# Designs tried in a protein design run: peptides against a protein of PDB entry 1BH9. Part 8

Target 1, 89 residues: chain A of PDB entry 1BH9
Amino acid sequence: FSEEQLNRYEMYRRSAFPKAAIKRLIQSITGTSVSQNVVIAMSGISKVFVGEVVEEALDVCEKWGEMPPLQPKHMREAVRRLKSKGQIP

## One batch from the design tools (peptide)

Design b1_p12_2_s4 (made by RFdiffusion4, then SolubleMPNN; from b1_p12_2, 7 letters changed)
Fold by OpenDDE base, seed 3:
Structure b1_p12_2_s4 (fold): chain B 89 residues (1-89), chain A 12 residues (1-12)
Amino acid sequence: as target 1 above (89 residues)
Amino acid sequence: TRYEEEIAAILA
């Protein structure tokens, strides 16, 4: 890995969603209380999801011949491509 | 998708 890749990985690894916020969000959707384990599991899945979208967006940015930072257009295109690949709904 | 399957498993 390059230093830049390592730095991004470290930032990603250390990042986390606030449990309270995730719990509230899930509850707003399910309409009922959820367990701590559900919050932990959903947080993990969400982190992986965000990571995959960001990686795709970085690839989009590079393929478009553009330089960071990522812009909304990169994120939108990333989501489109991931959907096209069947990797996300 | 794998995400939907994972979510379904977690919420089951």
Scores: peptide ipSAE 0.158, ipTM 0.746, DockQ to the pose 0.812
Fold by OpenDDE base, seed 4:
Structure b1_p12_2_s4 (fold): chain B 89 residues (1-89), chain A 12 residues (1-12)
Amino acid sequence: as target 1 above (89 residues)
Amino acid sequence: TRYEEEIAAILA
């Protein structure tokens, strides 16, 4: 466990999607209003999803013998791997 | 996740 890893985790832990923005986004897709609980749930799921993708991308970066910052190629490969593992749909 | 596990280990 490195200081850099800890810093990344803290940033992730403290990060959050603005509720109002998420609500508007969902409503733009559904065409109807959504409850506060739906916004909370979707925000949480989204955060977890982002975290999983970024974590996998960091693993990809390391496995390729490269160093941060992450590049689009790492993110694309991460998504492919997570789909292959059944971690994400 | 690995981050959660590592933090949990540090705090244990």
Scores: peptide ipSAE 0.022, ipTM 0.558, DockQ to the pose 0.031
Fold by OpenDDE base, seed 5:
Structure b1_p12_2_s4 (fold): chain B 89 residues (1-89), chain A 12 residues (1-12)
Amino acid sequence: as target 1 above (89 residues)
Amino acid sequence: TRYEEEIAAILA
């Protein structure tokens, strides 16, 4: 890792979705209460999902010969590419 | 997808 990559990784590692918000969101979709383990699992999946999208966006940015920070166009293209690859719904 | 399968398993 470069120093910049390491810094991004540390910021990613320290980030987390608020449990209460995740719980409310899940319950609004399922129509039933969910356990703490469900919240933890869903939070983890969500974080991994965001990480994968960001990594793809960084790749897009680099391939377009552009420099950070990421812009909405990079994120949109990343999602499009991941969908076309069948990596995300 | 892997996400759909994981979510389904968690919510089952």
Scores: peptide ipSAE 0.079, ipTM 0.672, DockQ to the pose 0.831
Fold by OpenDDE base, seed 2:
Structure b1_p12_2_s4 (fold): chain B 89 residues (1-89), chain A 12 residues (1-12)
Amino acid sequence: as target 1 above (89 residues)
Amino acid sequence: TRYEEEIAAILA
């Protein structure tokens, strides 16, 4: 575990989705208004999901013998692998 | 996740 990896994770932990944007997105899909707690919960779940995908993509990048930054091909492969493992639909 | 586990280990 390198200092660079730690710094990346710390930045991830400190990041957050804009509440207003998440609220609008949910409401555009559900067709109804949502509470603050729903926005908070969905934001958290989404952040965890993104984190898992990025972590998988970093693993893909490493396994392919490539160096960061991540490229779209790493993200696409990560999603494929997570689907194969049944971790995402 | 691996990151969370590693951070937890560092902070322990």
Scores: peptide ipSAE 0.023, ipTM 0.551, DockQ to the pose 0.032

## One batch from the design tools (peptide)

Design b1_p13_1 (made by RFdiffusion4)
Fold by OpenDDE base, seed 3:
Structure b1_p13_1 (fold): chain B 89 residues (1-89), chain A 13 residues (1-13)
Amino acid sequence: as target 1 above (89 residues)
Amino acid sequence: SAALSAVFDAILE
């Protein structure tokens, strides 16, 4: 791995969704309170999901011959590609 | 997707 990749990985590892925000979001959908375990599970799944989208977007940016930071067009293309690969619904 | 939008909303809160 390059130093840049290592730095991004370290930042990713240290990042986390606020538990309160995740709890509120889930409760807005379910219409009832949820357990701490549900919040933890959904937080983990969400982090993996965001990581996959960002990874794809970085690949798109590179393949288009462009430099960071990521732009909305990279994110939109990443989602399209992940859908075509069947990696997201 | 709705899932993507929901995750982004949570991040930006």
Scores: peptide ipSAE 0.039, ipTM 0.641, DockQ to the pose 0.294; fails the geometry check
Fold by OpenDDE base, seed 2:
Structure b1_p13_1 (fold): chain B 89 residues (1-89), chain A 13 residues (1-13)
Amino acid sequence: as target 1 above (89 residues)
Amino acid sequence: SAALSAVFDAILE
């Protein structure tokens, strides 16, 4: 892949959701306390999810003949496409 | 997707 893709991957790899925030969010949904392993697993899946959305958004941006950085319209379209493809719920 | 939904549900069990 290109240098741009590598740089983007490095930034992505170094990013992370705050563990405490994820824990609180999960607990607000489940109504009960969750283990650290659940938080870790959900954090990982969430990061992968964000990565997939961004990847799709980049594809949308390119297909629309536009240049980075990504804009909200690319993200919205990406989510719509991923849903239609059945790649996200 | 059904696959991701199943994974989320399994993790939250």
Scores: peptide ipSAE 0.064, ipTM 0.666, DockQ to the pose 0.085
Fold by OpenDDE base, seed 5:
Structure b1_p13_1 (fold): chain B 89 residues (1-89), chain A 13 residues (1-13)
Amino acid sequence: as target 1 above (89 residues)
Amino acid sequence: SAALSAVFDAILE
């Protein structure tokens, strides 16, 4: 890994969705209360999903010959590519 | 995402 890649990973690793926000979101959908374990599990899965999209978006940005920070167009293209690859539905 | 929805459903079962 390059220093830049390592730095990005560290920022990603240290990032997290607020538990209260995730809990409220889930409960808005289910209409009932959820356990902390459910919140933890969903938070982890969501972080992995976001990480995959961001990684693809960084690749898009680089392939387009552009420099960070990522823009909405990179994220949209990333999602398109991941769908095309069958990595997300 | 259908994948995330499926995971969500599995967790809540």
Scores: peptide ipSAE 0.066, ipTM 0.679, DockQ to the pose 0.130
Fold by OpenDDE base, seed 1:
Structure b1_p13_1 (fold): chain B 89 residues (1-89), chain A 13 residues (1-13)
Amino acid sequence: as target 1 above (89 residues)
Amino acid sequence: SAALSAVFDAILE
């Protein structure tokens, strides 16, 4: 790992969605209150999902011979590729 | 895709 890669990983690791916001979002879908454990689980899965998309976008950026920061075009292409691979809906 | 959908459904059950 380079210092830059380590820094990005640490920022990712420490990042988190606000629990209250996730709780409200889930409840808006289910129509009922959800437990704290459900919020924690869904938050974790969401974080992994975002990480997977960003990782694919970085790969796209590199394959196109471009340098960070990521641009919307990289993110859009990443989503297309992940869908094609069946890794995301 | 089907696997992810199943995971989400299981968590929200």
Scores: peptide ipSAE 0.057, ipTM 0.661, DockQ to the pose 0.086

Design b1_p13_1_s1 (made by RFdiffusion4, then SolubleMPNN; from b1_p13_1, 4 letters changed)
Fold by OpenDDE base, seed 1:
Structure b1_p13_1_s1 (fold): chain B 89 residues (1-89), chain A 13 residues (1-13)
Amino acid sequence: as target 1 above (89 residues)
Amino acid sequence: DEALQAVFDAILA
């Protein structure tokens, strides 16, 4: 891993979704209150998902011979690729 | 991160 990769990982590791926001979002969809454990689980899954998309986007950026920061086009292409690979629905 | 760790633990369990 490069120093830059490690720095990005550290920033990713320290990032977190606000619990209250996640709870509100889930409840807006389900129409009922959710437990703390559900919020924690969904927050974790979401973080992993974001990480995977960003990782793919960084790969796209590199493959296109471009330099950071990531742009919307990289994110959109990443999602397309992950869908084609069957890694996301 | 507790949420991330929880997910990892579940995946590896």
Scores: peptide ipSAE 0.054, ipTM 0.686, DockQ to the pose 0.047
Fold by OpenDDE base, seed 3:
Structure b1_p13_1_s1 (fold): chain B 89 residues (1-89), chain A 13 residues (1-13)
Amino acid sequence: as target 1 above (89 residues)
Amino acid sequence: DEALQAVFDAILA
């Protein structure tokens, strides 16, 4: 791994969704209270999802011959490509 | 991160 890759991984590893915010978001959808385990599981899945989208977006940015920082167009294209690959619904 | 660890533990179980 390059130093840049390691730095990105460290930032990713240390990032986290606030539990209270995730709980409120889920409850706004389900209309009822959710358990702590549900919040933890959903937070983890969400973090993995965000990581995959960002990784794809970085690849898009590079393939377009552009330099960071990522722009909304990279994120939109990343989602499009992941859907095309069947990696996300 | 506990959330990530929980996900990976579930995958590897």
Scores: peptide ipSAE 0.056, ipTM 0.693, DockQ to the pose 0.046
Fold by OpenDDE base, seed 4:
Structure b1_p13_1_s1 (fold): chain B 89 residues (1-89), chain A 13 residues (1-13)
Amino acid sequence: as target 1 above (89 residues)
Amino acid sequence: DEALQAVFDAILA
């Protein structure tokens, strides 16, 4: 891994969804209160999902001969590719 | 990150 990759991973690792916001969002969908563990689990799954999309977007950016920061076009293409690969619905 | 760790723990359980 390059220094740049390590730095990106560090930023990713430090990133987190606000627990209160996630809790409210889940509860707005389920219609009932959810436990802290559910919030933690869903936050983690969501972070992994975002990480996978960003990883694909970085690959797209590189393959297009471009440099970060990522742009909306990279994210859109990443989603298309992940859908094509069957990695996301 | 506790959330990521929780996911990993769940996968490896």
Scores: peptide ipSAE 0.058, ipTM 0.698, DockQ to the pose 0.047
Fold by OpenDDE base, seed 2:
Structure b1_p13_1_s1 (fold): chain B 89 residues (1-89), chain A 13 residues (1-13)
Amino acid sequence: as target 1 above (89 residues)
Amino acid sequence: DEALQAVFDAILA
């Protein structure tokens, strides 16, 4: 676990989705109001999802022999690979 | 992060 990896992890841990935005997004989809707990839970699930995609994208970047920062092509390939592995629908 | 903690708590419950 390199210092760079640790720094990325710390930045990840400190990041968060705005609750108001998440609440509005959920309500726009469900058509009804949602509780604070639902917002918190969905925010957490979303953060885990983003973390998994970014981790896969970093792996893609490395396997392609490229250096950070991540580019859209890495993110797109990461999603394709995760779908192929059955990790995401 | 409370959101992450909530997810982990749910997984480990």
Scores: peptide ipSAE 0.060, ipTM 0.693, DockQ to the pose 0.047

Design b1_p13_1_s2 (made by RFdiffusion4, then SolubleMPNN; from b1_p13_1, 5 letters changed)
Fold by OpenDDE base, seed 2:
Structure b1_p13_1_s2 (fold): chain B 89 residues (1-89), chain A 13 residues (1-13)
Amino acid sequence: as target 1 above (89 residues)
Amino acid sequence: DEALLAVFNSILE
């Protein structure tokens, strides 16, 4: 891929969610404490999910004949499309 | 897409 795509990938690869924040969020939803491994697993899945949404949003942006940076409308449309494809609930 | 899959696999390792 292009240098821009490579750069974006590298930034994505290096990014990470704060473990403490993820743990608190999960516990807030489940109502119970979770192990460190669960936090790690959920963080990973969440990162992949975000990446897939962003990728879809970039595709939307391109199909609309627009150029980056991504805007909220691209993200919203991406989610709608992923739902339509059955990739997310 | 392939890049994201690679990241997914890397995370699960």
Scores: peptide ipSAE 0.030, ipTM 0.587, DockQ to the pose 0.045
Fold by OpenDDE base, seed 3:
Structure b1_p13_1_s2 (fold): chain B 89 residues (1-89), chain A 13 residues (1-13)
Amino acid sequence: as target 1 above (89 residues)
Amino acid sequence: DEALLAVFNSILE
């Protein structure tokens, strides 16, 4: 990894979704209370999902011959590509 | 991908 990639990875590693916010969000969708383990699992899955989208967006940015920082167009295209690959619903 | 998978596994462990 390059120094820049390492720095981005470190920032990613340090980031986290607030448990309370995740719990409230899940409960608002499911309409029922959820356990702490469900919150932990969903938080982890969500973080990985965001990471995968960002990674794909960086690839899109590079393939388009552009330089960071990422723009909304990169993120939108990343989601489209991941859906096309069957990596996300 | 591999790094993210490792993070996923570590979080769910």
Scores: peptide ipSAE 0.033, ipTM 0.601, DockQ to the pose 0.047
Fold by OpenDDE base, seed 1:
Structure b1_p13_1_s2 (fold): chain B 89 residues (1-89), chain A 13 residues (1-13)
Amino acid sequence: as target 1 above (89 residues)
Amino acid sequence: DEALLAVFNSILE
């Protein structure tokens, strides 16, 4: 992997959703309180999901012969492709 | 995929 790829990975690894925000979001959907462990689990799953979308978008950008940073068109195409592959609903 | 798996594992640590 390249230095740029490593840098992106490190930035991704260090990023996180605010626990309070995730908790509120889950509770707004479930209608009941959730445990800290549930918040942690959902935060992790959400992070992986975002990572997969971004990874696909980077692939799209490369395949189109373009350079970062990612643009909305890359993200839109990434979502379309992931849906086509059945990787996201 | 390997990078994402690594991140996933690190989150669960």
Scores: peptide ipSAE 0.030, ipTM 0.584, DockQ to the pose 0.045
Fold by OpenDDE base, seed 5:
Structure b1_p13_1_s2 (fold): chain B 89 residues (1-89), chain A 13 residues (1-13)
Amino acid sequence: as target 1 above (89 residues)
Amino acid sequence: DEALLAVFNSILE
């Protein structure tokens, strides 16, 4: 791994969704209160999902011969590719 | 990515 890649990974690893925000979001969808453990689980799954999309977007950016930062077009293409690979619905 | 899987596992622990 390059130093740049390592730095990006560390930034990703240190990032987190605010528990209160996630709880409110889930409750807005389910219409009922959710437990702390559900919030933790959903936060983790969401972080992994975002990480996979960003990883794919970085790959797209590189393959297109472009330089960071990521742009909306990279994110859109990443989602398309992940769907085509069956990695996301 | 194996690294992301590791993060997933660590979060759920």
Scores: peptide ipSAE 0.032, ipTM 0.599, DockQ to the pose 0.047

Design b1_p13_1_s3 (made by RFdiffusion4, then SolubleMPNN; from b1_p13_1, 5 letters changed)
Fold by OpenDDE base, seed 4:
Structure b1_p13_1_s3 (fold): chain B 89 residues (1-89), chain A 13 residues (1-13)
Amino acid sequence: as target 1 above (89 residues)
Amino acid sequence: SEALQAVIEAILS
């Protein structure tokens, strides 16, 4: 790992979605109340998902010969590639 | 990456 990669990972590891916001979002979709454990689980899954998308986007950026910060086009291409690889639905 | 795949499989199992 490069120092830059490590720094990004540390920032990622320390980041988290606000529980209240996640709970509200889930409930807006399900139409019913959800338990704290569901919120925790969904938050963790979401964090892992974001991490992998960002990692792929950085790879896209590099392969296109571009430098950070990431742009919407990198994110869109990352999602397309992850879908083609079967990593995400 | 295997992380997300593992999570998905855990949810669907």
Scores: peptide ipSAE 0.034, ipTM 0.607, DockQ to the pose 0.059
Fold by OpenDDE base, seed 3:
Structure b1_p13_1_s3 (fold): chain B 89 residues (1-89), chain A 13 residues (1-13)
Amino acid sequence: as target 1 above (89 residues)
Amino acid sequence: SEALQAVIEAILS
């Protein structure tokens, strides 16, 4: 893998969602309080999900013959493609 | 979304 890929991986690996923010978001959806374990689990799932979307978006950007940084159009197309592939609902 | 709600409920179960 390239130096750029390594750098992106390192940034991704070191990144994390703030627990308080995740907790608030979940509770806004469920309408009830959630445990710390739920927050941890959802944080992990969310990180993987974001990683997959970004990876797809980078692929879209490349296939369209464009250069980074990613734009909203790449993200929207990435989501469409992932849905088409059945990787996300 | 409905999918997100389903995932959350699955985790809570």
Scores: peptide ipSAE 0.041, ipTM 0.638, DockQ to the pose 0.093
Fold by OpenDDE base, seed 1:
Structure b1_p13_1_s3 (fold): chain B 89 residues (1-89), chain A 13 residues (1-13)
Amino acid sequence: as target 1 above (89 residues)
Amino acid sequence: SEALQAVIEAILS
């Protein structure tokens, strides 16, 4: 990894969704309270999901011959491609 | 995804 790539990875690694927000979201769906372990698990899965979308978007940006930062058009195309690959429902 | 698989395995362990 280049220094720039490493910095992006570190920022990603350190980032996290607010536990309270995730808990509220899950509870709004289940209709009941959930354990901290469930919140932790869902937070992890969500982070991985976001990471995969961003990774695909970066690939789109590169393939289009463009430079970062990512734009909405890259994100939209990334989602379309991931759906086509069956990686996103 | 290796990362996703790792998360799943961690949850099921």
Scores: peptide ipSAE 0.038, ipTM 0.613, DockQ to the pose 0.049
Fold by OpenDDE base, seed 2:
Structure b1_p13_1_s3 (fold): chain B 89 residues (1-89), chain A 13 residues (1-13)
Amino acid sequence: as target 1 above (89 residues)
Amino acid sequence: SEALQAVIEAILS
């Protein structure tokens, strides 16, 4: 890993979605209350998902010969590629 | 994804 990759990983590792926000979001979708364990599980999965999207976006940025910071176009392309790879619905 | 697998394993534990 490069120093840049390590720094990004450290920032990623320290980041987290607020439990209350995740809980409210899930409940708005399911229409019912959810347990703390569900919130924890969903938070973890969501964090991994965001990480994978960002990783793909960074790859897109590099392949397009562009430099950080990431732009919306990189994120959009990342999602498209992940869908084509079957990594996300 | 190893990270995703780890999360799944944690959930199933």
Scores: peptide ipSAE 0.039, ipTM 0.617, DockQ to the pose 0.048

Design b1_p13_1_s4 (made by RFdiffusion4, then SolubleMPNN; from b1_p13_1 with S5Q F8I E13A)
Fold by OpenDDE base, seed 3:
Structure b1_p13_1_s4 (fold): chain B 89 residues (1-89), chain A 13 residues (1-13)
Amino acid sequence: as target 1 above (89 residues)
Amino acid sequence: SAALQAVIDAILA
């Protein structure tokens, strides 16, 4: 790890979705109240998902010979590649 | 993804 990579990883580790926001989002889809454990589980899965997409997008950016910050085109390509790899539906 | 599997395992534990 470079210092920059380590810093990004630490920022990722420290980040978290607000529980209230996740709860509201789930409830907007399910139409019913959900337990705290469901919110915790979904938050964890969501964080991993976002991390994987961002990692792929950074790889795309590098392979295209471009420099951060990430742009929408990198995110779109990342999702496309992850789907191609079967890592996301 | 090892991280994703770890989360799933934790949920199912």
Scores: peptide ipSAE 0.035, ipTM 0.618, DockQ to the pose 0.050
Fold by OpenDDE base, seed 1:
Structure b1_p13_1_s4 (fold): chain B 89 residues (1-89), chain A 13 residues (1-13)
Amino acid sequence: as target 1 above (89 residues)
Amino acid sequence: SAALQAVIDAILA
């Protein structure tokens, strides 16, 4: 890892969706209260999902010969590639 | 990914 890569990894590792916000979001969809375990599970899945999209976007950025920070075009291309690979719906 | 599988395993445990 470069120093920049390590810093990004550390930021990702420490990042988290606020539990209260996730709970409210799920409840807005289900129309009923959800358990703490549901919030934890959904938060974990969401973080992994975001991480995989960002990783793909960084790969796109590098392959295009460009430098961070990531731009919307990298994110859009990352999503397209992940969909084509069947890694996201 | 390994991380995703770990999350799934934790959910199913």
Scores: peptide ipSAE 0.036, ipTM 0.622, DockQ to the pose 0.050
Fold by OpenDDE base, seed 2:
Structure b1_p13_1_s4 (fold): chain B 89 residues (1-89), chain A 13 residues (1-13)
Amino acid sequence: as target 1 above (89 residues)
Amino acid sequence: SAALQAVIDAILA
């Protein structure tokens, strides 16, 4: 992969959701307190999910013959494609 | 996704 792709990956790896925010979000949905391990697990899954959507969006951008940065239309199309592929509900 | 599987494995460990 290209240097640009590697740089994006490094930035992705270093990014993280704030634990407190994730905890509050989960608790707002479940209506009960959650453990730190649940927050960690959910954060990890969410990060992977975001990464996969962005990867698909980059593919969409390329297939449409367009150049970065990604636009909302790429993200929306990425989600549609991932759903059609059965990769997300 | 290998990364997703890794997360799943970590949860099940």
Scores: peptide ipSAE 0.034, ipTM 0.620, DockQ to the pose 0.049
Fold by OpenDDE base, seed 4:
Structure b1_p13_1_s4 (fold): chain B 89 residues (1-89), chain A 13 residues (1-13)
Amino acid sequence: as target 1 above (89 residues)
Amino acid sequence: SAALQAVIDAILA
Protein backbone atom coordinates (compact mmCIF):
# COMPACT_ATOMS: atom_id res chain seq x y z
CA PHE B 1 0.00 0.00 0.00
CA SER B 2 1.08 3.55 -0.72
CA GLU B 3 0.80 6.24 1.93
CA GLU B 4 -2.14 7.67 0.02
CA GLN B 5 -3.91 4.32 0.01
CA LEU B 6 -3.26 3.90 3.71
CA ASN B 7 -4.65 7.34 4.46
CA ARG B 8 -7.81 6.60 2.48
CA TYR B 9 -8.21 3.30 4.29
CA GLU B 10 -7.79 4.99 7.66
CA MET B 11 -10.48 7.52 6.81
CA TYR B 12 -12.72 4.72 5.58
CA ARG B 13 -12.22 2.74 8.79
CA ARG B 14 -13.16 5.76 10.87
CA SER B 15 -16.29 6.52 8.86
CA ALA B 16 -19.70 5.28 9.99
CA PHE B 17 -23.36 5.59 9.13
CA PRO B 18 -25.51 7.22 11.82
CA LYS B 19 -27.35 4.39 13.58
CA ALA B 20 -30.58 6.34 13.88
CA ALA B 21 -30.62 7.06 10.15
CA ILE B 22 -29.96 3.42 9.25
CA LYS B 23 -32.66 2.27 11.65
CA ARG B 24 -35.19 4.68 10.15
CA LEU B 25 -34.26 3.63 6.62
CA ILE B 26 -34.62 -0.08 7.34
CA GLN B 27 -37.91 0.43 9.14
CA SER B 28 -39.24 2.53 6.26
CA ILE B 29 -38.60 -0.45 3.98
CA THR B 30 -39.66 -3.34 6.25
CA GLY B 31 -42.58 -1.54 7.84
CA THR B 32 -41.65 -2.92 11.27
CA SER B 33 -39.19 -2.14 14.05
CA VAL B 34 -35.69 -3.61 13.88
CA SER B 35 -33.26 -4.54 16.64
CA GLN B 36 -29.96 -2.86 17.38
CA ASN B 37 -28.11 -5.94 16.13
CA VAL B 38 -29.87 -5.69 12.77
CA VAL B 39 -28.84 -2.05 12.50
CA ILE B 40 -25.23 -2.94 13.32
CA ALA B 41 -25.16 -5.78 10.80
CA MET B 42 -26.72 -3.72 8.02
CA SER B 43 -24.40 -0.81 8.76
CA GLY B 44 -21.40 -3.10 8.48
CA ILE B 45 -22.56 -4.62 5.21
CA SER B 46 -23.33 -1.17 3.82
CA LYS B 47 -19.89 0.12 4.77
CA VAL B 48 -18.21 -2.83 3.07
CA PHE B 49 -20.32 -2.23 -0.02
CA VAL B 50 -19.39 1.44 -0.16
CA GLY B 51 -15.73 0.54 0.31
CA GLU B 52 -15.80 -1.88 -2.61
CA VAL B 53 -17.50 0.64 -4.88
CA VAL B 54 -15.08 3.41 -3.95
CA GLU B 55 -12.09 1.11 -4.47
CA GLU B 56 -13.34 0.23 -7.95
CA ALA B 57 -14.09 3.89 -8.71
CA LEU B 58 -10.55 4.88 -7.74
CA ASP B 59 -9.25 2.18 -10.06
CA VAL B 60 -11.44 3.56 -12.87
CA CYS B 61 -10.20 7.07 -12.18
CA GLU B 62 -6.59 5.93 -12.38
CA LYS B 63 -7.14 3.86 -15.53
CA TRP B 64 -8.69 6.90 -17.20
CA GLY B 65 -5.57 8.89 -16.36
CA GLU B 66 -7.44 11.18 -13.98
CA MET B 67 -6.88 12.27 -10.39
CA PRO B 68 -9.20 12.40 -7.36
CA PRO B 69 -11.63 13.60 -6.19
CA LEU B 70 -13.99 11.00 -7.61
CA GLN B 71 -16.70 12.22 -9.94
CA PRO B 72 -20.13 10.76 -10.70
CA LYS B 73 -18.80 9.27 -13.94
CA HIS B 74 -16.25 7.22 -11.98
CA MET B 75 -18.94 5.91 -9.64
CA ARG B 76 -21.24 4.96 -12.52
CA GLU B 77 -18.46 3.10 -14.32
CA ALA B 78 -17.41 1.39 -11.08
CA VAL B 79 -20.91 0.04 -10.50
CA ARG B 80 -21.07 -1.19 -14.09
CA ARG B 81 -17.76 -3.01 -13.76
CA LEU B 82 -18.65 -4.57 -10.41
CA LYS B 83 -21.92 -5.85 -11.84
CA SER B 84 -20.05 -7.27 -14.82
CA LYS B 85 -17.65 -9.05 -12.47
CA GLY B 86 -20.56 -10.40 -10.45
CA GLN B 87 -19.34 -8.69 -7.30
CA ILE B 88 -22.62 -6.84 -6.81
CA PRO B 89 -26.15 -7.65 -7.99
CA SER A 1 -12.76 -9.33 1.78
CA ALA A 2 -11.66 -9.74 5.37
CA ALA A 3 -14.01 -6.97 6.44
CA LEU A 4 -16.98 -8.64 4.77
CA GLN A 5 -16.12 -11.97 6.38
CA ALA A 6 -15.87 -10.27 9.76
CA VAL A 7 -19.37 -8.86 9.32
CA ILE A 8 -20.70 -12.27 8.29
CA ASP A 9 -19.04 -13.89 11.29
CA ALA A 10 -20.60 -11.30 13.56
CA ILE A 11 -24.04 -12.01 12.13
CA LEU A 12 -23.62 -15.76 12.58
CA ALA A 13 -22.26 -15.45 16.12
Scores: peptide ipSAE 0.038, ipTM 0.632, DockQ to the pose 0.048

Design b1_p13_2 (made by RFdiffusion4)
Fold by OpenDDE base, seed 2:
Structure b1_p13_2 (fold): chain B 89 residues (1-89), chain A 13 residues (1-13)
Amino acid sequence: as target 1 above (89 residues)
Amino acid sequence: TMLNAVFDKILED
């Protein structure tokens, strides 16, 4: 792996969604209170989702012959590709 | 991928 890859991984590994924000978001959707375990689980799922979308977006950026930072168009294309591959609904 | 497994689990439940 490259130093850039390591740096991205470390930043990703250290990133975290604020539990309070996740809890409020879930409750705004479900209309009911949720437990800490639900917040932890949803936070983990969300982090995995973001990670895989960003990974796809980086691939898009590279394949388009462009340089970082990622732009909205890369993220949109990443989502399209992941949907096409059946990786996201 | 892990994401696929998670989504499948969510959609099945």
Scores: peptide ipSAE 0.037, ipTM 0.623, DockQ to the pose 0.064
Fold by OpenDDE base, seed 4:
Structure b1_p13_2 (fold): chain B 89 residues (1-89), chain A 13 residues (1-13)
Amino acid sequence: as target 1 above (89 residues)
Amino acid sequence: TMLNAVFDKILED
């Protein structure tokens, strides 16, 4: 890790989606109440998803010879690449 | 890969 990478990792590690928001979102879709464990699991999955997309976007940014911060175009390209690689549906 | 596995699990549920 570079210091910058380590810093980003720490920020990522410490970040989390608000439980109440996730719970409400899930319940709005399922139409039924969900347990705390479901909220925790979904929050974790979501965090991993965001992390992998951002990682790909950073790679795109670098390959395009550009520097952070990431822009929407990097995120869009990242998603396209992940789809083409079969990493995401 | 891990994400893919998770998505597959979600989609089958």
Scores: peptide ipSAE 0.038, ipTM 0.627, DockQ to the pose 0.073
Fold by OpenDDE base, seed 3:
Structure b1_p13_2 (fold): chain B 89 residues (1-89), chain A 13 residues (1-13)
Amino acid sequence: as target 1 above (89 residues)
Amino acid sequence: TMLNAVFDKILED
């Protein structure tokens, strides 16, 4: 890791989705209450998804010769590229 | 990718 990569990784590691929000979202879809383990699992999957999108967006930002922070245009391009690569649905 | 595999598994259920 470069110093910048390490810093980004640490920020990512320290970030998290609010459990209550995730629980409510899941329950709105399933129509019934869900266990804490389900919330934890879905939170983890969501974090991985966001992490991969952000990683791609940072690559886009760099390839465009721009500097952080990321902007919506980087995120949109990242999603397009990940879909093109078949990495996300 | 791992993420894609997870998505596929979820969608298949």
Scores: peptide ipSAE 0.037, ipTM 0.624, DockQ to the pose 0.069
Fold by OpenDDE base, seed 1:
Structure b1_p13_2 (fold): chain B 89 residues (1-89), chain A 13 residues (1-13)
Amino acid sequence: as target 1 above (89 residues)
Amino acid sequence: TMLNAVFDKILED
């Protein structure tokens, strides 16, 4: 690994979706209150999802012979590839 | 794989 990769990992690891925001979002969709455990679970799943998309985008960027930061085209291609692989719906 | 399983579970409901 590189120092840059390690730094990105640390930023990712420390990042989190605010519980209050996630709770409000879920409740706005479901129309009913949700427990703290549901918020925690959904937050974790969302973080994993974002992580996989970003990782794929970084791979795309590298394969195209480009350097960070990621651009919209990398994100779009990442989503397309993940869908093609059946990794995301 | 793990994410895929999670999505499948979510979409079932």
Scores: peptide ipSAE 0.037, ipTM 0.623, DockQ to the pose 0.073

